# Peptides against a protein of PDB entry 4U39, part 8

Target 1, 302 residues: chain A of PDB entry 4U39
Amino acid sequence: SIKVIGVGGGGNNAVNRMIENEVQGVEYIAVNTDAQALNLSKAEVKMQIGAKLTRGLGAGANPEVGKKAAEESKEQIEEALKGADMVFVTAGMGGGTGTGAAPVIAQIAKDLGALTVGVVTRPFTFEGRKRQLQAAGGISAMKEAVDTLIVIPNDRILEIVDKNTPMLEAFREADNVLRQGVQGISDLIATPGLINLDFADVKTIMSNKGSALMGIGIATGENRAAEAAKKAISSPLLEAAIDGAQGVLMNITGGTNLSLYEVQEAADIVASASDQDVNMIFGSVINENLKDEIVVTVIATG

## One batch from the design tools (peptide; made by RFdiffusion4, then SolubleMPNN)

Design b1_p8_6_s2 (from b1_p8_6, 3 letters changed)
Fold by OpenDDE base, seed 5:
Structure b1_p8_6_s2 (fold): chain B 302 residues (1-302), chain A 8 residues (1-8)
Amino acid sequence: as target 1 above (302 residues)
Amino acid sequence: SMFYVGKK
């Protein structure tokens, strides 16, 4: 089974976005120290952590409180994650609960023998230096606790949105990018396409790889496959080029009109931008909600 | 090690 665990406010917002977008083949768990915020989760499993420590009032933006809350609730987290083959841990770094609890939860998942993938955000610069420093500590702790850590630099989201985009919409886009990161991987395992991957293929690319980067490209029209692939490998979300990556995981998602030719064309573009010795795997996914769009997701590891 | 993919 595949489990997605959203940790703290940002992680739970991302999980809600995944549920709203009908991401299939995964089980959702919402974790928070704030009981009121947790009640707003759409996840089937909702877990309040650190009930004794926080009394459900949240972590007060303190990562140490988030850490201790997860430690207090370790046995409950273990039970919720038990039997998972793969665990996605998603959080917004820089806060209290997400920053502190996500590494603890990730370590629990890894200790249970699950392929453990972190999908986290760095805070926007406008959230202030304190959040940025807390996020750096949380990301460091996550890197030690996961098989692969995908870090999304929120400031790079500002390069793909309109200049007049309200702050609230920038956060929604961050939630959407977290969704895309999880879905881009989970769909390769859970959702059939023209080219199917198994869990073992994904595990080969993601096991003990440390940090990873994600690029996303979306396009429509006659050259949509090529355009989407080019956008993915040049994505602002990629803080470095895909050249030099030891592993590449590629998802090519389209509607029912996705052709094998388009899949091949997109794969060839990504392969040509990658090192010759890269371990590249790609899958295709059919999503009926995509009318004329192709979405290419690239995850570079190593 | 983390690899970064992006434009100059």
Scores: peptide ipSAE 0.000, ipTM 0.375, DockQ to the pose 0.043; fails the geometry check
Fold by OpenDDE base, seed 1:
Structure b1_p8_6_s2 (fold): chain B 302 residues (1-302), chain A 8 residues (1-8)
Amino acid sequence: as target 1 above (302 residues)
Amino acid sequence: SMFYVGKK
């Protein structure tokens, strides 16, 4: 089974976005120290952590409170994650609960033997230096606790959105990028396409790889496959080029009209941008909701 | 070229 655990406010917002987009083949768990915020989750499983420590009032933007809250609730977290083959831990880094609790939860998942993937955000620069420093500490702790850590740099979202985009919409885009990171991987296992991958294929690329980069490209029209692939490998979300990566996981998602030729064209573009000795795997997914769109997701590991 | 962060 695949479990997605959203940790704190940002993680829970991402989980809500996943549920709204009907991401299939995964079980959703919402974790928070704030009981009122947790009640707004759409997840089937809602877990309040650190009830004794926080009294449900949240972590007060303190990562140490988030950490201790997860430690207090360790047995409950273990029970919720038990039997998972894969666990996605999603959080917005820089806050109290997400920053402190996500590494603890990830370690619990890893200790249970699950392939543990972190999908987290760095705060926007405008959130201030304190949040950025807290996020750096949380990301460092996550690296030790996961098999693969995908970090979304929120400032890169600002480079590609309209300059008049409201702050609230920029946060919604961050939630959507977290959704795409999880879905781009989970669909390769859970959703059939023209080229199917199994869990063992994904595990080969993601097991004990540390930091990862993610690129996303979306296109329509006659050259949509090539355009989507080019956008993915040049994505502003990539803090570095995909050259030098030890592994590449590629998802090519299209509607029912997705052709094998388009899949091959997209894969060839990504391969040409990668090192010759890279371990590259790619899957194709059919999503009837995409109609004429192709979405290419690239995860570069190592 | 226009880059996409995610599907809206």
Scores: peptide ipSAE 0.000, ipTM 0.371, DockQ to the pose 0.036
Fold by OpenDDE base, seed 2:
Structure b1_p8_6_s2 (fold): chain B 302 residues (1-302), chain A 8 residues (1-8)
Amino acid sequence: as target 1 above (302 residues)
Amino acid sequence: SMFYVGKK
């Protein structure tokens, strides 16, 4: 089984976006120290952590409170994650609960033997230096606790949206990028396509790889496959080129009109941008909600 | 102890 655990406000917003976008084949768990915020989750499993420590009032933007809250609730987290083959831990770094609890939850998942993937955001620079410093500590702790850590730099989202985009919409886009990161991987296992992958394939690419980069490309029209692939490998979300990566996982998602030729064309572009000795695996996914769009997601590991 | 707001 695949479990997605959203940790704190940002993680739970991302989980809500996943549910709203009908990401299939995963179990959703919402974790928070704030009981009121947790009630707004659409997840099937809602878990309040650190009830004694916080009394459901949240972590006060303190990562140490988030950490202690997860430690307090360790046994219940273990029970919620039990039997998972794969666990996605999603959070917005820089806050209290997400920053502090996500590494603890990730370690619990890893200790249970699950393939543990972190999908987290760095805060926008405008959120201030304190958030950035807290996020750096949380990311460092996540790196030690996961098999693969995908870090999304929120500032790079500003390069893919209009300059007049309101702050609230920028956060919404961050939630969407977190969704895309999880879905781009989970769909390869859980959702049928033209080329299917199994969990063992994904595990080979993602086990004990440390930090990973994610690129996303979306395109329409006659050259949509090539354009989407080119956008993915040149994505602003990539803090470095995909050359030098030891592993590449790619997802090519299209509507019912997605052709094998388009899949191959996209795969060839990503392969050409990668090292010759890279372990590249790719799958395709059919999403009936897509019309003329192709979405290419690239995860570069190592 | 953990408090579950909702679960399956």
Scores: peptide ipSAE 0.025, ipTM 0.615, DockQ to the pose 0.017; fails the geometry check
Fold by OpenDDE base, seed 4:
Structure b1_p8_6_s2 (fold): chain B 302 residues (1-302), chain A 8 residues (1-8)
Amino acid sequence: as target 1 above (302 residues)
Amino acid sequence: SMFYVGKK
């Protein structure tokens, strides 16, 4: 089984976005120290952590409170994650609960033998230096606790969205990028396509790889596959070029009209941009909600 | 099936 655990406010917003977008084949778990925020989760499983420590009032933007809250609730977290083959831990870094609890939860998942993937955001620069410093500490702790850590630099989202985009919409886009990171991997396992991957294939690329970068490309029209692939490898979300990666996981998602030629064309573009010795695997997914759109997701590891 | 796209 695949479990997605959203930790704190940002993680739970991302989980809500995943549910709203009907990401299939995963179990959703919402974790928070704030009981009121947790009640707004759409997840089937809702877990309040640190009930004694926080009394449901949240972590007060303190990562140490988030950490201690997860430690207090360790047995409950273990029970919720038990039997998972893969666990996605998603959070917005820089806050209290997400920053502190996500590494603890990730370690619990890893200790249970699950392939543990972190999908987290760095705060926007406008959220202030304190959040950025807290996020750096949380990301460092996540890197030790996961098999692969995908870090989304929120400031790079501002390069993709309109300059007039309201702050609230920038956060929604961050939630959407978190969704795309989880879905780009989970769909390769859970959703049939033209080229299916198994869990063992994904595990080979993602086990004990440390930090990863994600690129996304979307295109329509006659050259949509090539355009989507080119956008993915040049994505502002990639803080480094993919040519230095030791492993590449690629998802090519299209509608029912997705052709094997388009899949091959997209894969060839990503391979050409990658190192010659890269371990690249790719899968294709059919999403009936996509009309003339192709979405290419690239995850670079190592 | 794993498809490896090698650089031609």
Scores: peptide ipSAE 0.000, ipTM 0.391, DockQ to the pose 0.265

Design b1_p8_6_s3 (from b1_p8_6, 3 letters changed)
Fold by OpenDDE base, seed 2:
Structure b1_p8_6_s3 (fold): chain B 302 residues (1-302), chain A 8 residues (1-8)
Amino acid sequence: as target 1 above (302 residues)
Amino acid sequence: SFFYVGKK
């Protein structure tokens, strides 16, 4: 089984976005220290952590409170994650609950023997230096607690949105990128496509790899596969080129009109941008909600 | 254990 655990406000917003986009084949768990915020989760499983510590009033933007809250609730987290083959831990880093609790939850998942993947955001620079410093500490702790950590730099989202985009929409886009990161992997396992991957394939690429980068490309039209692939490998979300990655996982998602030729074309472009010795695994997914769009997600590990 | 299984 695949479990997605959203931790704190940003993680729960991402989980809500996943549910709204009908990401299939995963169990959703919402975790928060804020009971009121947790009630707004669409997840089937909702877990309040640190009830004694916080009394449901949240972590006060303090990562140490988030950490202690997860430690208080360790047994409940273990029970909720038990039997998962794969666990996604998603959070917005820089806050209290997400930053502090996500590493603890990830470690619990890893100790249970699940393939543990972190999908987290760095805060926008405009959120201030304190959040950036807290996020850096949380990301460092996540690296030690996960098999793979995908870090999304929110500032890079500003390069893909209009300059006039309201702050609220920039956060929604961050939630969407978190969704795309989880879905880009989970669909390869859970959703049938033209080329299916198994959990063992994904585990080979993601087990004990540390930090990972994610690129996303979306395109339409006659050259949509090539354009989507080119956008993915040149994505602003990639802090570095995929050149030098030890492993690449790619998802090529299209509508019912997705052809094997388009899949191959996209795969060849990503392969050509990667090292010759890279362990590349790719799958295709059919999403009937995609009309003429192709979405290419690339995850570079190592 | 505050597991709220959300009623559909």
Scores: peptide ipSAE 0.022, ipTM 0.598, DockQ to the pose 0.017
Fold by OpenDDE base, seed 1:
Structure b1_p8_6_s3 (fold): chain B 302 residues (1-302), chain A 8 residues (1-8)
Amino acid sequence: as target 1 above (302 residues)
Amino acid sequence: SFFYVGKK
């Protein structure tokens, strides 16, 4: 089974976005120290952590409170994650609960033998230096606790959106990028396509790889496959080129009209941008909600 | 429902 665990406010917003977009083949768990915020989750499983420590009032933007809250609730987290083959831990880094609890939860998943993937955001620069410093500490702790850590730099989202985009919409886009990171991987396992992958294929690329970079490209029209692939490998979310990556996982998602030629064209573009000795695995997914769109997701590991 | 991430 695949489980997605959203940790704290940002993680739970991402989980809500996944549910709203009908990401299939995964079980959703919402974790928070704030009981009122947790009640707004759309997840089937809602877990309040650190009930004794926080009394449901949240972590007060303190990562140490988030950490201790997860430690207090360790047995409950273990029970919720038990039997998972793969666990996604999603959080907005820089806050109290997400920053402190996500590494603890990730370690629990890894200790249970699950392939543990972190998908987290760095705060926007406008959220202030304190959040950036807290996020850096949380990301460092996540790297030690996961098999692969995908870090979304929120400031790079601002390079893609209009300069007049409201702050709330920028956060919504961050939630959507977290959704795309989880879905880009989970669909390769859970959703049929022209080229199917299994869990073992994904595990070869993601097991004990540390930090990963993610690029996403979306295009329509006659050259949509090539355009989507080019956009993915040149994505602002890629803080470095995919050149030098030891492994590449690629998802080519399209509608029912996705052709094998388009899949091959996209794969060839990504391969040409990668090292000759890279371990590249690619799958295709059919999403009936996509009409003329192709979505290419690239995850570079190592 | 899909957000475009990438250079235009």
Scores: peptide ipSAE 0.000, ipTM 0.375, DockQ to the pose 0.044
Fold by OpenDDE base, seed 3:
Structure b1_p8_6_s3 (fold): chain B 302 residues (1-302), chain A 8 residues (1-8)
Amino acid sequence: as target 1 above (302 residues)
Amino acid sequence: SFFYVGKK
């Protein structure tokens, strides 16, 4: 089974976005120290952590409180994660609960033997230095606790949205990028396509790889496959070129009109941008909601 | 302490 755990406010917003976008084949768990915020989750499982410590009033933007809250609730987290083959831990770093609890939850997942993937955001620069510093500590702790950590630099999201985009919409886009990161992987396992991957394929690329980079490209029209692939490999979300990666996981998602030719065209573009010795795997997913759109997700590991 | 706010 695949489990997606949203941790804290940002993680729970991302989980809500996943549910709204009908991400299939995953179990959703919302975790928070704030009981009121947790009630707004659409997840099937809603878990309050650190009830004694916080009384459901949240972590007060303190990562140490988030950490202790997860430690208090360790046994319950273990029970919720039991039997998972893969666990996604998603959070917005820089806050209290997400920053502190996500590494603890990730470690619990890893200790249970699940392939543990972190998908987290760095705060925007405008959120201030304190959040950036807290995020850095949380990301460091996540790296030790996961098999693969995808870190989304929120400032790079500002390069892919209009400069006049309201702050609230920029946060929604961050939630959407978190969704895309999880879905880009989970769909390869859980959603049928033209080229199916299994869990073992994904595990080969993601097990004990540390930090990963993610690129996303979306396009429509006659050259949509090539355009989407080119956008993915040149994505602002990529903090480095993919040519240095040891492994590449590629998802080519399209509507019912997605052709094998388009899949091959996209794969060839990504392969050409990658190292010749890269372990590249790619899957194709059919999403009827995309109509004429192709979405290419590239995850570079190692 | 632990409780579910909601579970299906």
Scores: peptide ipSAE 0.021, ipTM 0.621, DockQ to the pose 0.017
Fold by OpenDDE base, seed 5:
Structure b1_p8_6_s3 (fold): chain B 302 residues (1-302), chain A 8 residues (1-8)
Amino acid sequence: as target 1 above (302 residues)
Amino acid sequence: SFFYVGKK
């Protein structure tokens, strides 16, 4: 089974976005120290952590409180994650609960023998230096606790949205990018397409790989496959080129009109931008909600 | 089952 655990406010917003977008084949768990925020989760499993420590009032933007809250609730977290083959831990770094609890939860998942993938955001620069410093500590702790850590730099989201985009919409886009990171991987396993992957294939690329980068490209029209692939490999979300990556996981998602030719064309573009010695695997996913759109997701590891 | 591109 695949489990997605959203940790803290940002992680739970991402999980809600995943549920709203009908991401299939995964079980959702919402974790928070704030009981009121947790009640807004759409996840089937809702877990309040650190009930004794926080009394449901949240972590007060203190990562140490988030950490201790997860430690207090370790047995409950273990029970919720038990039997998962793969665990996605999603959080917004820089806050209290997400920053502190996500590494603890990730370690619990890893200790249970699950392929543990972190999908986290760095805060926007405008959230201030304190959040950035807290996020750096949380990311460092996540790196030690996961098999693969995808870090989304929120400031790069500002390069893909209009300059006049309201702050709230920028956060919604961050939630959407977190969704895309999880879905881009989970769909390869859970949602059949023209080229199917299994969990073992994904595990080969993601097990003990450390930091990963994600690129996303979306396009429509006659050259949509090539355009989507080019956008993915040049994505602002990639803090570095995919050149030099030891492994590449590629998802090519389209509607029912997705052709094998388009899949091959997109794969060839990504392969050409990668090292000759890269271990590249790709899957093709059919999403009936996509009409003329192709979505290419690239995860570069190593 | 997977489609592999590139070199190991």
Scores: peptide ipSAE 0.000, ipTM 0.397, DockQ to the pose 0.405

Design b1_p8_6_s4 (from b1_p8_6, 3 letters changed)
Fold by OpenDDE base, seed 4:
Structure b1_p8_6_s4 (fold): chain B 302 residues (1-302), chain A 8 residues (1-8)
Amino acid sequence: as target 1 above (302 residues)
Amino acid sequence: SLFYVGKK
């Protein structure tokens, strides 16, 4: 089974976005120290952590409170994650609960033998230096606790969205990028396509790889596959070029009109931009909600 | 008490 655990406010917003977009084949778990915020979760499983420590009032933007809250609730987290083959831990880094609890939860998942993937955001620069410093500490702790850590630099989202985009919409886009990171991997396992991957293929690319970068490309029209692939490898979300990656996981998602030629064309573009010795695997997914759109997701590891 | 707010 695949479990997605959203940790704290940002992680739970991302999980809500995943549910709203009907990401299939995964179990959703919402974790928070704030009981009121947790009630707004759409997840089937909702877990309040650190009930004694916080009394449901949240972590006060303190990562140490988030950490201690997860430690207090360790047995409950273990029970919720038990039997998962893969666990996605998603959080917005820089806050209290997400920053502190996500590494603890990730370690619990890893200790249970699950392939543990972190999908987290760095705060926007406008959120202030304190959040950025807290996020750096949380990301460092996540890197030790996961098999692969995908870090989304929120400031790079500002390069993709309009300059007039309201702050609230920038956060929604961050939630959407978190969704795309989880879905780009989970769909390769859970959703049939033209080229299916198994869990073992994904595990080979993602086990004990440390930090990863994600690129996304979307295109329509006659050259949509090539355009989507080119956008993915040049994505502002990639803090570095993919040519230095030891492993590449590629998802090519299209509608019912997705052709094998388009899949091959996109794969060849990503391969040509990668190191010759890269371990690249790619899968294709059919999403009936996509009309003339192709979405290429690239995850570079190592 | 794990407040499992399970949807009933």
Scores: peptide ipSAE 0.022, ipTM 0.603, DockQ to the pose 0.016
Fold by OpenDDE base, seed 1:
Structure b1_p8_6_s4 (fold): chain B 302 residues (1-302), chain A 8 residues (1-8)
Amino acid sequence: as target 1 above (302 residues)
Amino acid sequence: SLFYVGKK
């Protein structure tokens, strides 16, 4: 089974976005120290952590409170994650609960033997230096606790949205990018396409790889496959080029009209941008909701 | 006590 655990406010917003987009083949768990915020989750499983420590009032933007809250609730987290083959831990880094609790939860998942993937955001620069420093500490702790850590730099989202985009919409886009990162991997396992991957293939690329970069490209029209692939490998979300990566995981998602030729064209573009010795795997997914769109997701590991 | 809001 695949479980997605959203940790704190940002993680729970991402989980809500995943549920709204009907991401299939995964179980959703919402974790928070704030009981009121947790009640707004759409997840089937809602877990309040650190009830004794926080009394449901949240972590007060303190990562140490988030950490201690997860430690207090360790047994319940273990029970919720038990039997998972894969666990996605998603959080917005820089806050109290997400920053402190996500590494603890990730370690619990890893200790249970699950392939543990972190999908987290760095705060926007405008959120201030304190949040950025807290996020750096949380990301460092996540690296030790996961098999693969995908870090989304929120400031790079500002490069792909309109300059007039309201701040609230920029946060919604961050939630959407977190959704795309989880779905880009989970669909390769859970959703049939033209080229199917198994869990063992994904595990080979993602097991004990540390930091990863993610690129996303979306396109329509006659050259949509090539355009989507080019956008993915040149994505502002990539803090570095995909050259030098030890592994590449590629998802090519399209509607029912996705052709094998389009899949090959997209794969060839990504391969040409990668090192010759890279371990590249790619899957194709059919999503009936995409109609004429192709979405290419590239995850570079190592 | 973990307050589970949802399916046990």
Scores: peptide ipSAE 0.018, ipTM 0.584, DockQ to the pose 0.016
Fold by OpenDDE base, seed 3:
Structure b1_p8_6_s4 (fold): chain B 302 residues (1-302), chain A 8 residues (1-8)
Amino acid sequence: as target 1 above (302 residues)
Amino acid sequence: SLFYVGKK
């Protein structure tokens, strides 16, 4: 089974976005120290952590409180994650609960033998230096606790959205990018396409790889496959080029009109941008909600 | 796929 655990406010918002986008084949768990915020989760499983420590009032933007809250609730977390083959831990780093609890939860998942993937955001620079510093500490702790850690630098989202985009929409886009990171992987396992992957294929690319980079490209029209692939490999979310990666996981998602030619064209573009000796695997996904769009997600590991 | 749940 695949479990997605959203940790804290940002993680729970991302989980809500996943549910709204009908991400298939995953079980959703929402974790928070704030009981009121947790009640807004759409997840079937809602877990309040650190009830004694916080009394449901949240972590006060303190990562140490988030950490201790997860430690207090370790047994409950273990029970919720038990039997998962894969666990996605998603969080917005820089806050209290997400920053502190996500590494603890990730470690619990890893200790249970699950392929543990972190998908987290760095805060925007405008959120202030304190959040950036807290995020850096949480990301460092996540790296030790996961098989693969995808870090989304929120400042790079500002390069994808219009400069006049309201702050609220920028945060919504961050939630969407978290969704895309999880879905880009989970769909390869859970959702059939023209080229199917299994869990073992994904595990080969993601097991014990540390930090990963993610690129996303979306396009429409006659050259949509090539354009989407080019956008993915040049994505602002990529802090470095995909050349030099040890492994590349590629998802090519389209509607019912997605052709094998388009899949091959997109894969060839990504392969051409990668090292010759890269372990590249790619899958295709059919999403009936996509009309004329192709979405290419590239995850570079190692 | 071990995780295929079908399209809904």
Scores: peptide ipSAE 0.000, ipTM 0.368, DockQ to the pose 0.051
Fold by OpenDDE base, seed 5:
Structure b1_p8_6_s4 (fold): chain B 302 residues (1-302), chain A 8 residues (1-8)
Amino acid sequence: as target 1 above (302 residues)
Amino acid sequence: SLFYVGKK
């Protein structure tokens, strides 16, 4: 089974976005120290952590409280994650609960033998230096606790949105990018397409790889496959080029009109941008909600 | 190691 665990406010917002977008083949778990915020989760499993420590009042933006809350609730987290083959841990770094608890939860998942993938955000610069410093500590701790850690730099989201985009919409886009990161991987396993991957293929690319980068490209029209692939490999979300990556995981998602030719064209573009010795795997996914769009997701590891 | 994919 595949489990997605959202940790703290940002992680739970991302999980809600995944549920709203009907991401299939995964089980959702919402974790928070704030009981009121947790009640707003759409996840089937809702877990309040650190009930004794926080009394459901949240972590007060303190990562040490988030860490201790997860430690207090370790046995409950273990039970919720038990039997998972793969665990996605998603969080917004820089806060209290997400920053502190996500590494603890990730370590629990890894210790249970699950392929453990972190999908986290760095805070926007406008959230202030304190959040940025807390996020750096949380990301460092996550890197030690996961098989692969995808870090989304929120400031790069500002390069793909309109200049007049309200702050609230920028956060929604961050939630959407977290969704895309999880879905881009989970769909390769859970959702059939023209080219199917198994869990073993994904595990080969993601096991003990440390940090990873994600690029996303979306396009429509006659050259949509090529355009989407080019956008993915040049995505602002990529803090570096895919050249030099030891592993590449590629998802090519389209509607029912996705052709094998389009899949091949997109794969060839990503392969050409990658090192010759790269271990590249790609899958295709059919999403009936996509009309004329192709979405290419690239995850570079190593 | 983390590999980065992006334009200058």
Scores: peptide ipSAE 0.000, ipTM 0.360, DockQ to the pose 0.044; fails the geometry check

